Peptides against a protein of PDB entry 8BZL. Designs and how they scored, part 113

Target 1, 228 residues: chain A of PDB entry 8BZL
Amino acid sequence: SYDRAITVFSPDGHLFQVEYAQEAVKKGSTAVGVRGRDIVVLGVEKKSVAKLQDERTVRKICALDDNVCMAFAGLTADARIVINRARVECQSHRLTVEDPVTVEYITRYIASLKQRYTQSNGRRPFGISALIVGFDFDGTPRLYQTDPSGTYHAWKANAIGRGAKSVREFLEKNYTDEAIETDDLTIKLVIKALLEVVQSGGKNIELAVMRRDQSLKILNPEEIEKYV
Target 2, 242 residues: chain B of PDB entry 8BZL
Amino acid sequence: SRRYDSRTTIFSPEGRLYQVEYAMEAIGHAGTCLGILANDGVLLAAERRNIHKLLDEVFFSEKIYKLNEDMACSVAGITSDANVLTNELRLIAQRYLLQYQEPIPCEQLVTALCDIKQAYTQFGGKRPFGVSLLYIGWDKHYGFQLYQSDPSGNYGGWKATCIGNNSAAAVSMLKQDYKEGEMTLKSALALAIKVLNKTMDVSKLSAEKVEIATLTRENGKTVIRVLKQKEVEQLIKKHEEE

## One batch from the design tools (peptide; aimed at target 1 A24)

Design b1_p28_1_s4 (made by RFdiffusion4, then SolubleMPNN; from b1_p28_1, 16 letters changed)
Fold by OpenDDE base, seed 1:
Order: structure tokens, then C-alpha cells, then sequence
Structure b1_p28_1_s4 (fold): chain B 228 residues (1-228), chain C 242 residues (1-242), chain A 28 residues (1-28)
């Protein structure tokens, strides 16, 4: 059957392995990204860290470079591979071009990597979607989303994972220029968006903030509670 | 119903990797391995199933492998796969040592192997490794550490965990009895015996059926020691007297 | 020198890429 083959076209023109990889993403924890005026914010649903698990080993938001960070939904092991390659590319770009990558550049790199895995014999697609945020060297905040197919687009706000539909619906209604007028309001918007799908408030949210010319900051639970 | 997928490295319609899940199922039938992190050390305790009196190989440890001077692991699953992976771990650790003139950080070694495991889930023509591992180690960055990895290439750090047969029950017991911040190696050993006694499918826990290794720091050096049978026997006896 | 460090970093990154590619090929 075509649905159990390598990533090949079905008779009706579907790439089932890509679609099934997207289903893997939908099982992932929810992630949200919002582009503000001078801030980008990533929020992720904290999976209940198993009792006795080290929280440091459960990170869903990671830096790709000083100016770029990524959240993902889907297969953690797949994400690790993508993250590692992206980090290498970011460093390589700095060395070869003598400038940090643009957010679009690194997104395109990741997207191309994903696409290749959809077309390579004997390989399955990556079971991840990613929200990639950061600042270009000119200070422009960027948010990109990529999926298992290797498609990518720029967004003002978006969500991925199991609660993505509800979060997106919320963002579509509530993302306004007024809602992102300040950094604090932007952060609040992300929190409110995640609270549509996350139970028990701020304790189950991981937030990362990147401001213009600043490094990635992961907010602690106390800081998050200030916005709740 | 889980559809049997005869092909490796493909997603199910539900976005599942059946071959990885089946590998994990196979591991669930393997001998139990426990790991417990203490303030003054870390330990592995593993069920020894192959007690063949006629085995000429005095395996001091059937399931616990020294990886380098600062790390050891225990394995649950397919023995042949375990041998390959433990050898790979040793090679990775050695290569790092040669390259950087310092021991590989614990998490980096774990991650390196996990990337290999992940690759076997993504590249065609290969099956996932039917092995989960517990890693114990010490490094200058995080001190004593305990990690678990599975066939998918996922890993996590733990204060206490279990893999193999009855792992869920063992983890439940560990959650109940593990005292965060107060765990000594001595108490961890006692806890390991307690958990194994309840989770191993044996009528009576015996020293011949249990392997225990401890990792400690002495005089600024890591010491990995496999407990002697007599020491394990004493731990069991002490537990029975409680 | 900064240039030598950069060269070493490039070489290291290239080697990492090569090793990753080789690893990927070995996995083929």
C-alpha cells in the first residue's frame, strides 16, 4: 500500500508519510509564537515533568544562535537532530559570511533539510513542526513556522502542536496592534493564548522572550505569574 | 489496534513509529534495571537472568558496563544490540578524550548515542535498537548524573528510574520512597533492594540474581565499583530484617 | 590569532559536517 511505503505519491497525489508526520506533530505539546514590535515570544506547554525527572533535560525551547530561537512540536529526537544541524549552520554562517543568520535564512535551511527527508529514498520525514523566532541584524523581529513537508512561512503569530487550532483561533481574534503595543502586552498575549489549552495556569507554561539586541531569556514561573 | 508495520522507519497513519514502539515492548520483557541518584553517588541495580552454572564466563556484570572512568551503563533489551551500543559508547567516549584531552561530559555521551538510535528510526533498511539504557556518571558540570534512553533516541535525566520488566511499578515505588535531597548512597542501595524485591518476578530475591554498581567520588576521582555478591547478600538480608 | 581560531573553527565545523554526512552515508 502507498500509505506504508517510503515517501511516495499515492494515486490521489498525497504524500502520506508527510501527512502522517503532521499527525505526529499534532500529538506534540502546544507551542505558540508571537511577534511583537520589538519582541518575539515563544510559549510552550510544559508537559508535566515526571516526578524524579530532571527538568533541565526537558527543554522545548532552544537557542539556535544568539539572535534565533526555536520551539517545536512532535518527535523530540527528531527535533534534536534538526536543532543540532541548525546550530552548526548558524555558526558556519557567522564564520563564512561574518554575520549572524537571518531568521529567514535559518528557517529556509531547516525547511530545506526537512524537504530533503521527504524526497530521499529510505528516509522518513521529520516528525516535527517548528516555530523559529528571532531578530535580523537590522533589528527586525521575525517569526517563521515550518512543518514536516519543509514548507515555511512568516507569521505575526502562530501555534503548533495538539492545541494549535484553539490557540490560533484565539490569536486570530486577539492579535491586534494594541495587543502587541508593549513587550508586556505581547507576553501577556502569548500567555493568554496558551491558557486556552493549558490547564493549571502559569506553572505549566514555558516562556522565552527575545528583545531587540538582547539574548534569549527564559522566564521563571514567578515571572510568568506576574502576567497571569 | 496497532497495525503491524513490517517496514522500518515509517510513520503510521496516526503518526506513530510502530517499530520503535515494538522495540519498547520487547524491552518491557527484559530484565529489570534500576538507577538511583544520591547526594554522594549514583547506582545501577540490574536483574541477572542468565545464571547458567556452566557459563565459563564469570561475567562480573552481565548488564552493567563500564563506559569510561566516569560513566557506566545498564541495559535492558536485546543483548546483541546492547553489546553494539555499549561498544559504541566506549568508542565515542574514547574519541572525545583523545580529541579534547578531557572526559566527555555525561550528557554529551548520552546524546551522541541517542542520535545514533534516532538515525536507526529514520533511515531505511535498519531497525530500531531494541535496547533501553540507564547511564550513571559524574562530570565537573553537573556532578552525579542518571540518564535513561530508549530506542527512539529520546533521553532524560532522572533522580531515579527503571527500565525493563515491571518498570512502571518500579517507577511508582521509586516515586513514593525517593526522598529528594536526603538520598544517601546507602539509602539508595536499600531502596534499590526494596524495589527489586517487589518488582522482580522471583519468589525470593537472591544476591546471585542482582547486580549492583555504584559510582562515587573518592579523592577527586570517580570510582565505579560492582558490589560483590556478599555485599549484595548483606543488603538483601538487611532488607528482610526490616 | 583570531584568524587561526576562526580557521580552526571552520575546519572543525567542516569536519563535523563531514562526519555527519559520513555517518548519514554509513546509515544508508
Amino acid sequence: as target 1 above (228 residues)
Amino acid sequence: as target 2 above (242 residues)
Amino acid sequence: SAAERERRKREFLEELRRREEERLEELK
Scores: peptide ipSAE 0.023, ipTM 0.592, DockQ to the pose 0.015
OpenDDE base, seeds 2, 3, 4, 5: peptide ipSAE 0.000, 0.029, 0.006, 0.010; ipTM 0.574, 0.614, 0.583, 0.593; seeds 3, 4 fail the geometry check

Design b1_p28_2 (made by RFdiffusion4)
Pose (drawn by RFdiffusion4):
Structure b1_p28_2 (pose): chain A 225 residues (1-47, 50-199, 201-228), chain B 238 residues (1-200, 205-242), chain P 28 residues (1-28); non-standard residues A62 YCM
Amino acid sequence: SYDRAITVFSPDGHLFQVEYAQEAVKKGSTAVGVRGRDIVVLGVEKKAKLQDERTVRKICALDDNVCMAFAGLTADARIVINRARVECQSHRLTVEDPVTVEYITRYIASLKQRYTQSNGRRPFGISALIVGFDFDGTPRLYQTDPSGTYHAWKANAIGRGAKSVREFLEKNYTDEAIETDDLTIKLVIKALLEVVQGGKNIELAVMRRDQSLKILNPEEIEKYV
Amino acid sequence: SRRYDSRTTIFSPEGRLYQVEYAMEAIGHAGTCLGILANDGVLLAAERRNIHKLLDEVFFSEKIYKLNEDMACSVAGITSDANVLTNELRLIAQRYLLQYQEPIPCEQLVTALCDIKQAYTQFGGKRPFGVSLLYIGWDKHYGFQLYQSDPSGNYGGWKATCIGNNSAAAVSMLKQDYKEGEMTLKSALALAIKVLNKTMLSAEKVEIATLTRENGKTVIRVLKQKEVEQLIKKHEEE
Amino acid sequence: SVSEFFTEVTDVNREKNLPPAGGGHYNF
C-alpha cells in the first residue's frame, strides 16, 4: 500500500501539511460555542434556495450527552464524527458509563494527531467545538484542531472570521451574559451577527443538563433577531 | 519512487485539494444532467452524449442506472469511473437488505458511497473518481428524495439541481421556475424540457426517467421516444 | 475497511436513533 511520508518537517520546524489543513478550516463557515451556567450553545453560519436544509447541517450529536460543531472540509468532518460515534459506544460497552466530554475530545484529538504522523495520509482539514455535560453536571466546551491540540474554553469560535468573533466574545463573555439561558443563546447570535452580514442564515442548537440536543426552529431564531 | 509520485492526496498552500478540483473541471465538460422533485415523484433528465447515427442503442438507458427497487441515479464525468461507482452502490444496497431485510434509506446509500470517494482524497495516493451523481429514490422515512454527490465525497439533498455542462445556467432557471411544494410530475417534466432547451432539441438527444409510487410499490420507468417527442411539441407551443 | 466502518456506523445510528452525519459543500 501507499507509504509516502506526507507530513514532514520543513526548515524552521514547520509541518506544512498541518498548516495547510488549518487554512482549510479558515475557508469553513463560522462556528461559535459558549459554555453557560447550566447550558451549552452552538451556532453556525450557513452558506441557498432549492436545497434541503436537513441534509447539510454542521451541528451533529456524537452521543446522547455529547455533540459537536465543525469548520473546514465537510467530508473529512463526516469521517471524524462517525469515528467518534463508534468510540462513544465502545466506551459505554467497556466502562458502562457515558463518555466524558474530555474523553471523546482526547480521542478525536489523538485521531487527528495520528494523521499528522502516519505514512500515506494527509491531515484532517477540520476544527471542532465539542460540548456537553459530565456526570457531576459540569458544562463543558472543548476545541480540537488539525494538529491534534485540544483545550477547554468558556467561549470560542472557529472558521472564517474566527479572530473577529473571538475578540467580540472576549469583551462580551461576562457573568451577566451567561446569567440566564436566553442571554446565553443571545450572546451566540450576537457573536455570529458580527461576521454574518444575515440573521436568517444561521443554525443554532442548545444542550441542557441531561436533556439531549435540541435544534431550534427558524421561527424561534426569528424571535431573537 | 518519490520522483514519479504526483502526490494526489495532499493539501495545497491554501488548503485546497487540487485533484478534486481538476475532477470537478472534468464534470463541467460532461453531458448535462438534472433532477427535479415533485409531490408525486422524482425525475432525471439527461443529455445523451451518444448522438452518432451509427450507434445501436442496445440498453434501455445510457446514463440512468437502477440501484435497487426504490432508487435510480444518473452521472456526469468519466463514464468508466461511473461504472465502478454504480456497481458499488448496488452492492451496498444489497448488503443493507441482507443485514436488515429492509431497503436501504436513500441518504444511507449516498453516505456510504461518499465515504469511499472521501477515502480516495485522503490516502492511497490514487486519483479520485471524476464523477458527480444525481440520486432519485423513495423511502419510508422521507418519501421522495433527490441527492447530489461530487468527487470529494460531499453530498446534499435538493428539490431541484443540475450537474455537468451549463449547470450554472440551469440552476438559475430552476430558482425562477420551481414552485416549492406545488410541483407535480407533469409540470416538473415541462420544466425539465424548458431547462434542457436553453442549456443544450430532439428526442434522440435527451433521456428522461421518472420514479413514482403505485400500490405501495416503487415504479422506475424510462420514457419512450413517443412520450418525449410529445413533450417537446407541447413546449414549443409555449 | 470502508465497508466494515459503514456497517459499524449504521449499527450505532440505528441503536441510538441518530441520523447520518450531515452532507456539505467543498471549499474553494

Design b1_p28_2_s1 (made by RFdiffusion4, then SolubleMPNN; from b1_p28_2, 11 letters changed)
Fold by OpenDDE base, seed 2:
Structure b1_p28_2_s1 (fold): chain B 228 residues (1-228), chain C 242 residues (1-242), chain A 28 residues (1-28)
Amino acid sequence: as target 1 above (228 residues)
Amino acid sequence: as target 2 above (242 residues)
Amino acid sequence: SVLEFQEKVFDVLRENNLPPPGGGYYEL
């Protein structure tokens, strides 16, 4: 029965449910992450919030802990499960190890969770990619990406979701040491990268910044417009 | 295509969850439910489809459920699925109250149920719940609140929204007539009647075919009240006179 | 179970004053 073997190899060695979960990610709102010198920045495309919707409940960027935050592309309900798992792990780590997680540690935890859902009978893959940013306890800024397969890699800059190709092409051309020389330049780089795929300027961008030894700051629309 | 319509919710080649979409389609055929947030309260208004003359309780709410002292919900979709989910909401709210000696925040209760819904879209041998919900509530964090959730386990907060039959048309009317910052509960009730009169597939709106509940704050307590038929009749009459 | 894990989530939310993750929409 299909219920026992959701994610199986094709005759040619493909895991179709993982590939199809990646297609779900490609339909998601664009997210971008950039590692600066002493800053990490996440930007997300705001889909036009319905006129009568409460924007408070539309969260595309979430804190995992004081030193780590995550943006995602794909199924928001799937992302919520991953975020909750990660948050519990971050707190458990603080209690057991007496230190906050490294960004790599929590990324590996999330990646392992995703991978298990590709191999477990009676579970479909998570329909999400994630950009995970933060600071290690030594003050090193980190950016990681995870995909539906449970792979993860460290990046200087990356993008996920529907506009990811165009945003990555922009970042490949424009990510230089000069372009990230200051916090403001790094923020501006993220905004410019998102503007490759987002219409109507800064009003349709959600932007979050984490600086060394600082909590996640979500910028308001007026703060974003200063960089446009 | 048919291979992706199995009991287990799986991705299509395009990354779609067809079982979730089909559950949403089923809800589109259910009776209309409206929610409207006001400055001084929040309301649910729901279509009564199953009016049986032999119903024992004149005050039987088919579609509106009290969850705790601070929250209520309305349902659109499969009744049996709705009963399961409303029971889970009550259990979650009660467990939270017992554990923390304070009521569960509205969004947390909604999120908790949505995580259950999501699980039924990801785990094999499960089908999505064929139910959308509107939630009304009050908490100390955000005051009066209105939420909508669907079979996917997604949810959102709203000023006004609709689920079930003709929901798209109802939402369009709400967008046109809803005055942000100026909405009183009285005006919200009038708006609910106006929208239901246009969206319900009935020649004439009658009080027997409408359930309305209001959630208000009185003396620092939440009051959830189901309107009597006479009160609904008065609202309908007022709308007919305008 | 989902329910058992929710209790841990509630603890984390309360202890760290975190909002729930966003609800969003099913995006086609």
Scores: peptide ipSAE 0.416, ipTM 0.794, DockQ to the pose 0.864
OpenDDE base, seeds 1, 3, 4, 5: peptide ipSAE 0.021, 0.399, 0.387, 0.400; ipTM 0.714, 0.790, 0.779, 0.788; seed 1 fails the geometry check

Design b1_p28_2_s2 (made by RFdiffusion4, then SolubleMPNN; from b1_p28_2, 12 letters changed)
Fold by OpenDDE base, seed 3:
Structure b1_p28_2_s2 (fold): chain B 228 residues (1-228), chain C 242 residues (1-242), chain A 28 residues (1-28)
Amino acid sequence: as target 1 above (228 residues)
Amino acid sequence: as target 2 above (242 residues)
Amino acid sequence: SVFEFNEEVLEVLRENNLPVPGGGYYLK
């Protein structure tokens, strides 16, 4: 019955609901991820927080575990569901395997979840793409991207959301070994990349940094301005 | 486009969830509800539309619901949906209390319901809830809080906000008059009356058409109080004198 | 733990015959 959210193949082999979910992602705020040598950085476009809105409740960058964080573009409510499932899995993994998840592991878990929602009758795809960054237990920095289809890949740098094309073009030109030689340079690269699509400088950027063996740090506006 | 209007909530070619948008549109026709956060409390003010002589006026609240000892909500939208959601909120809060022997944090209760709302937008055979909610509460983590949620399962914290009829105009007025960091509950009540007087589709604001609840802290306890009609009348009168 | 999980969400979703998306959370 078409009354159930059904992702079905078109006659030409397209999964339109997945493609349309990708269109929902393109309407989302821009997010950028960059893997440095010993750092991973996530940057997100701050939507003009409505006057009187509490910015605390606008969680565009979320920790999944102590060693993994995620930024997303698309439907916020959908993202929350994915985040919740991922967090449960991270904790479960620690309990059962006695080690934190690898970034690849949790990415694959999220990707599998998304894929199931493209194949199960009565479910629509998740309207989100995600940038997942963190450190494996061996200290290796990782960056992964997932999309509504459940596809995932490892990246050096990537972007998602409405400004993703411009940001990716910038990163393709400017991501070099020299550009990520230091933590500060890596942070600067992310900020510069976001400034391609974000107006009014550092005030409209949210930035999260995870260094090797350190907790996720969300930079305040003053800290961001130091890199601008 | 029609197939996206009538079917289980699916994406349009443009990436829109029309069933969610239509639910939000329906809420725009509901009675006005507003919330204001103050330094010493938080309030809900709601338009009462169902006024009937046979209604029990003594304890009647059409739109404001106590959820637990530390939280209340106001609803705009489909009454039956609102009843279901408010009941679920109470159940979630109660189960948490029993399990953890402490009250559920305000944001956690809001997110729990929002996850339910989201599910009704993603799974087949379900329609979105035609309800937006304002939540007021106190917890030890963030003190006084005000949240808004919509049919999509999105939510946000606010200093002041409005849902239902003329919500955009109300929000605009709140943005103009809300003094961040300086808002007392008394001033918030006055602001609520001012905004309702301008946004409600009534010739004259009357106490019978307005419900107001306040949440305060007294002696280390949360106190949720629905204002009596006489108290609301006094607030309206004071506004008219200014 | 960085997170507090909301088990009640899971129960409510099950009662409504919905697939469980996971436990809600409160960030510490």
Scores: peptide ipSAE 0.020, ipTM 0.647, DockQ to the pose 0.071
OpenDDE base, seeds 1, 2, 4, 5: peptide ipSAE 0.070, 0.020, 0.026, 0.015; ipTM 0.515, 0.474, 0.573, 0.562; seeds 1, 4, 5 fail the geometry check

Design b1_p28_2_s3 (made by RFdiffusion4, then SolubleMPNN; from b1_p28_2, 13 letters changed)
Fold by OpenDDE base, seed 5:
Structure b1_p28_2_s3 (fold): chain B 228 residues (1-228), chain C 242 residues (1-242), chain A 28 residues (1-28)
Amino acid sequence: as target 1 above (228 residues)
Amino acid sequence: as target 2 above (242 residues)
Amino acid sequence: SIFEFNEKVLDVLRENNLPVPGGGYYEL
């Protein structure tokens, strides 16, 4: 009976709707984030774009502001709501504080939004995890992860979605100071990590890079193949 | 399974939204709607199931709705839900026009409705809309466009797609016959008739059972036109002669 | 009317802090 109520504790202390939202995330396409020295990289498993689908409308990586971008795993429609709310907050912060948000600030905003949807009897949890990357005003690269519960943590590298376990195991073994020594090596690390779960090479990877004092760049398939 | 389908807006243990899936199932029983993007226009073709002799062909559109001067949509699913959503699309488009003195970009109108659809999947006491839509439009940003949205609030752009009954088979045929970069509106119309003839559960395709709308650009203006029955008859006849 | 129904739906959406028509894509 307790699993039928929107976000109610079970007798054993489980929030079933939050746990089940995490299962929705595990069905999502794999996303990976890596923090380099002066770069942050997001990679996502491209589901084979259905023949005749416009690839432009299949974006798993999006900018929240000039200095922050996000990848997600789980329900795309839920993610769009979170992205829109985060974008509004980023603009509001620029207007009120006259500085861009820190990556931590916007992560905490997103986390608080998610958490509120776990305590409201009129709402289900968001079926998404997010990797949020960017640069603080001081030029420090940041990577955060959020889940459906509204928890958040800072990471050097992390993965979410279907292949997250295998990708994390790869990153735990291969994330070294030497592996992130250059921007190109950091990009290669992300691609190699995704190739643990993505079949048939660079064509099935969406890759975005943000360098210090630079805008988000989405790599084209030809640029990705140069790293493979 | 039965334990998680009885309440709206809850995840199953597997992370599925069964009410959204059941809404999609309901759409699978609706009449077929096709959308095809061409180089010189975009079209919607829809199965008309409710044929009444007293309906005026000039004004009767069962499934195709003009949204504004630059956009139209076709609907598959629950008619009452469709009426609500098509009215909201018109209101959103009108509010944008009044606020910005420009027509709403096609994708922005689609996303605004999709956010409403999503809300009906997340908030308690509400059910998903039992409706999928195809959107055709033109804007200055991307030119001719075709979008599909579902009860989940997901959407995507397409070169060609299908919703409703036999949609999977229709999509398979579109994938086989659609030639990227070479599709004229004339060829798209022929392809629409070909696919509908194979996917509609009818012994013979007739013009009374098909609605077709085209969206083109003439003298720097968008023209949305519902084809007359005679024009559809000519398309069917041409297909039968090939 | 459909308009009155829409206003009621919009009110319910607003009261529940739901997306209302017009909340769309911010292209940065």
Scores: peptide ipSAE 0.006, ipTM 0.716, DockQ to the pose 0.057
OpenDDE base, seeds 1, 2, 3, 4: peptide ipSAE 0.030, 0.027, 0.025, 0.023; ipTM 0.697, 0.707, 0.647, 0.627; seeds 1, 2, 3, 4 fail the geometry check

Design b1_p28_2_s4 (made by RFdiffusion4, then SolubleMPNN; from b1_p28_2, 13 letters changed)
Fold by OpenDDE base, seed 4:
Structure b1_p28_2_s4 (fold): chain B 228 residues (1-228), chain C 242 residues (1-242), chain A 28 residues (1-28)
Amino acid sequence: as target 1 above (228 residues)
Amino acid sequence: as target 2 above (242 residues)
Amino acid sequence: SVFDFNEQVLDVLRENNLPVPGGGYYEL
């Protein structure tokens, strides 16, 4: 009986609940991450905020720590669970190890959490993929992606969500050492990549920038329009 | 396929959580709840469906719950689920107050419950709560606030919104009539009556069928007030005269 | 703070054998 929230193997070796969670991710708004030389950039597609909705409460980019940010695609409520667990871990790490987490460490933590939800009886997978960016304490910029299965990989650039294919195709063509030579060029690359799938230009983009030794900066619409 | 109708919330082949969607459908048949944010306050207006003739004129709130001194909510959906969630909200708020010696920020309380709701969509042997909530509150961080949450554990802040029966039509009317930056509590009350009069499945709007609560600030304190039946009657009468 | 987490919520989740949540919003 497949009626339990049991992620079980199909006869052909598929984990259907994981695959179906990936389908939920593909329906999510597009998120893009790019690693520059001394910058990491996250961009997300803003859906049209309902006229009476408070935009403050629509955030797709969040800080996990001072040195780590995450964007996600898929189930937002699921994402909140992952983010809070990650934030707790980041703070715990600072208290116990006296250093901030590496981007890889926190990604692995998130990935392990997701994986456990694919293997635990009576739990469904998280319906989210995440782009996790930041700086290691040595100043190295990092970008990781994780999916509902709990896999994770390091990237130079990547995209998740409904427009991810088109954005990835754009990044594969346009991500060069010259295209990321400066912080501004890196930001421009992310914006251009998102514009492949976002119709209403800079108004429908949220952009977060983290530079070396700096906190996360969310760009305002006017700042974004300067790059369009 | 019948297997996706099971109590345990699983993904469909299309990546949908049908049990969450079915819970939302059930809420669509519940009594209408409306929230409106104003410059000088925030309100909840809810349809009262259970009019017990034998209840003496003791005003009880069927759909509006005080959570703490700074927050209230209205509920659309399964009453038993609503009772559980409203009790949990009160407990979370009280625990925060005890721990930090200050009231819980509005969004933090909403998020805490939404995380519980989410968990009931992810763990086996649990079903989603068949409840949507509107939250009104005040805190020192954002002032007056209105939030909506659903069975998925999603939430959002709103200037005005509606849940329950005919919520889509109500939201459409709110979008037309809500004046951003110019909304007073008085105008919000009038708007609430206007919207309820059009969206409730009643031939005539009566004060017995409507609960209204306002949240204001007086002398640096939050005041949550449920309107008396006579006050609601006056609002209805005023609307009928316009 | 971006790092504000309610330990009490974490405790409620633990007590109810529920997963501890993280931040984010749904776009319908």
Scores: peptide ipSAE 0.021, ipTM 0.672, DockQ to the pose 0.168; fails the geometry check
OpenDDE base, seeds 1, 2, 3, 5: peptide ipSAE 0.019, 0.013, 0.010, 0.012; ipTM 0.710, 0.604, 0.713, 0.604; seeds 1, 2, 3, 5 fail the geometry check

Design b1_p28_3 (made by RFdiffusion4)
Pose (drawn by RFdiffusion4):
Structure b1_p28_3 (pose): chain A 225 residues (1-47, 50-199, 201-228), chain B 238 residues (1-200, 205-242), chain P 28 residues (1-28); non-standard residues A62 YCM
Amino acid sequence: SYDRAITVFSPDGHLFQVEYAQEAVKKGSTAVGVRGRDIVVLGVEKKAKLQDERTVRKICALDDNVCMAFAGLTADARIVINRARVECQSHRLTVEDPVTVEYITRYIASLKQRYTQSNGRRPFGISALIVGFDFDGTPRLYQTDPSGTYHAWKANAIGRGAKSVREFLEKNYTDEAIETDDLTIKLVIKALLEVVQGGKNIELAVMRRDQSLKILNPEEIEKYV
Amino acid sequence: SRRYDSRTTIFSPEGRLYQVEYAMEAIGHAGTCLGILANDGVLLAAERRNIHKLLDEVFFSEKIYKLNEDMACSVAGITSDANVLTNELRLIAQRYLLQYQEPIPCEQLVTALCDIKQAYTQFGGKRPFGVSLLYIGWDKHYGFQLYQSDPSGNYGGWKATCIGNNSAAAVSMLKQDYKEGEMTLKSALALAIKVLNKTMLSAEKVEIATLTRENGKTVIRVLKQKEVEQLIKKHEEE
Amino acid sequence: VEETEEEIEEEGEERLEEIEEAREEAEE
């Protein structure tokens, strides 16, 4: 089989294929995640008439208690999502507990890292925001990138214009903004309206404590706009 | 040998996959192919690129392939690659029927093939398949459906779409004329002739298939030359 | 006809196994 080293070091210690994978993420649609007090919210920018909206979604459920959003190569993302879905079931089988948000994040990050050091493969060209609740009810938000690095965040953005949205969230992520469920959803819409020039071209989803993923209708989004 | 390896599965500096993009260029030079969804069925309209006089025409179709009892598809791009992929689609549909004893839902068949196409872009060092496919079908979950896949493994559901030559012009005509939720098969057939009229008219140059439901059963039929010649006459009056 | 069908099945199975093995080895 093909064994060519694709990800290699360059002078100065750069891994060019990883950096190029990060460029693929910037070409992706914006995704925003906010961790609230008792709620986590994900929002994504949408790119069209005659298209079936159901089939092209950027927010996916990994398990009953964990879901994710992504930016970058949409085909690579389907592969990572299905690999994580299989791992969530393997964990329920072996430990008899649902996966912690951290556990599945670590798994997705290590899978991405392997693709930066394995022969005959290029890195995954996606970043992911992973949200959900732990056994003790603690809300979580994690980010993964193509290098395999992962971190927890109060709020974050990935994809096209992520730097601008991040700077908006830094100034606006306060206790007042995450005091209620309505204001938590509102902060995500405001963060997206910063780069989407729009309001009718946004997808949004909400996850509450042990209540599973709820995707908001276009009519419900129009009320906030 | 590293010298002769063209490295078909690597990123460019901008995060692009050059082989995928070049494959999409090949599809843009293929015969025009479009699909339209309506309330009572789905159709595929295709430009025949085999319009030579000395051809025999031994099959019921040239560009439209039955995948299972409830599904058909059409292709744009490298013909040989399309043969490999359509045979694989039939195998996936049969594997699902064997396992569940029920037909494969349409989206599950598209996802399964797209995973194969995505693998060719990430590992193995091989060139990707130069094929875009349109899928038409019916299942108990979502009823009549239309899907499109491209060489990277991406797919999407559409009420109407077009792949191949002059597809951008065709998508423009579809946005203007397609009445969302009000299309019948007869009107969708009229719109298909209208679109192929601009982007290309003769019955020998086109191929039309329809998918409908009759008595709880799926019917996939390629329209005879007589029915196509009558549809061409009905449009010229407009 | 039957030989052609068997060849197509074998090729499909080999292609699928290669992809699955490639993905599983990456997880190891």

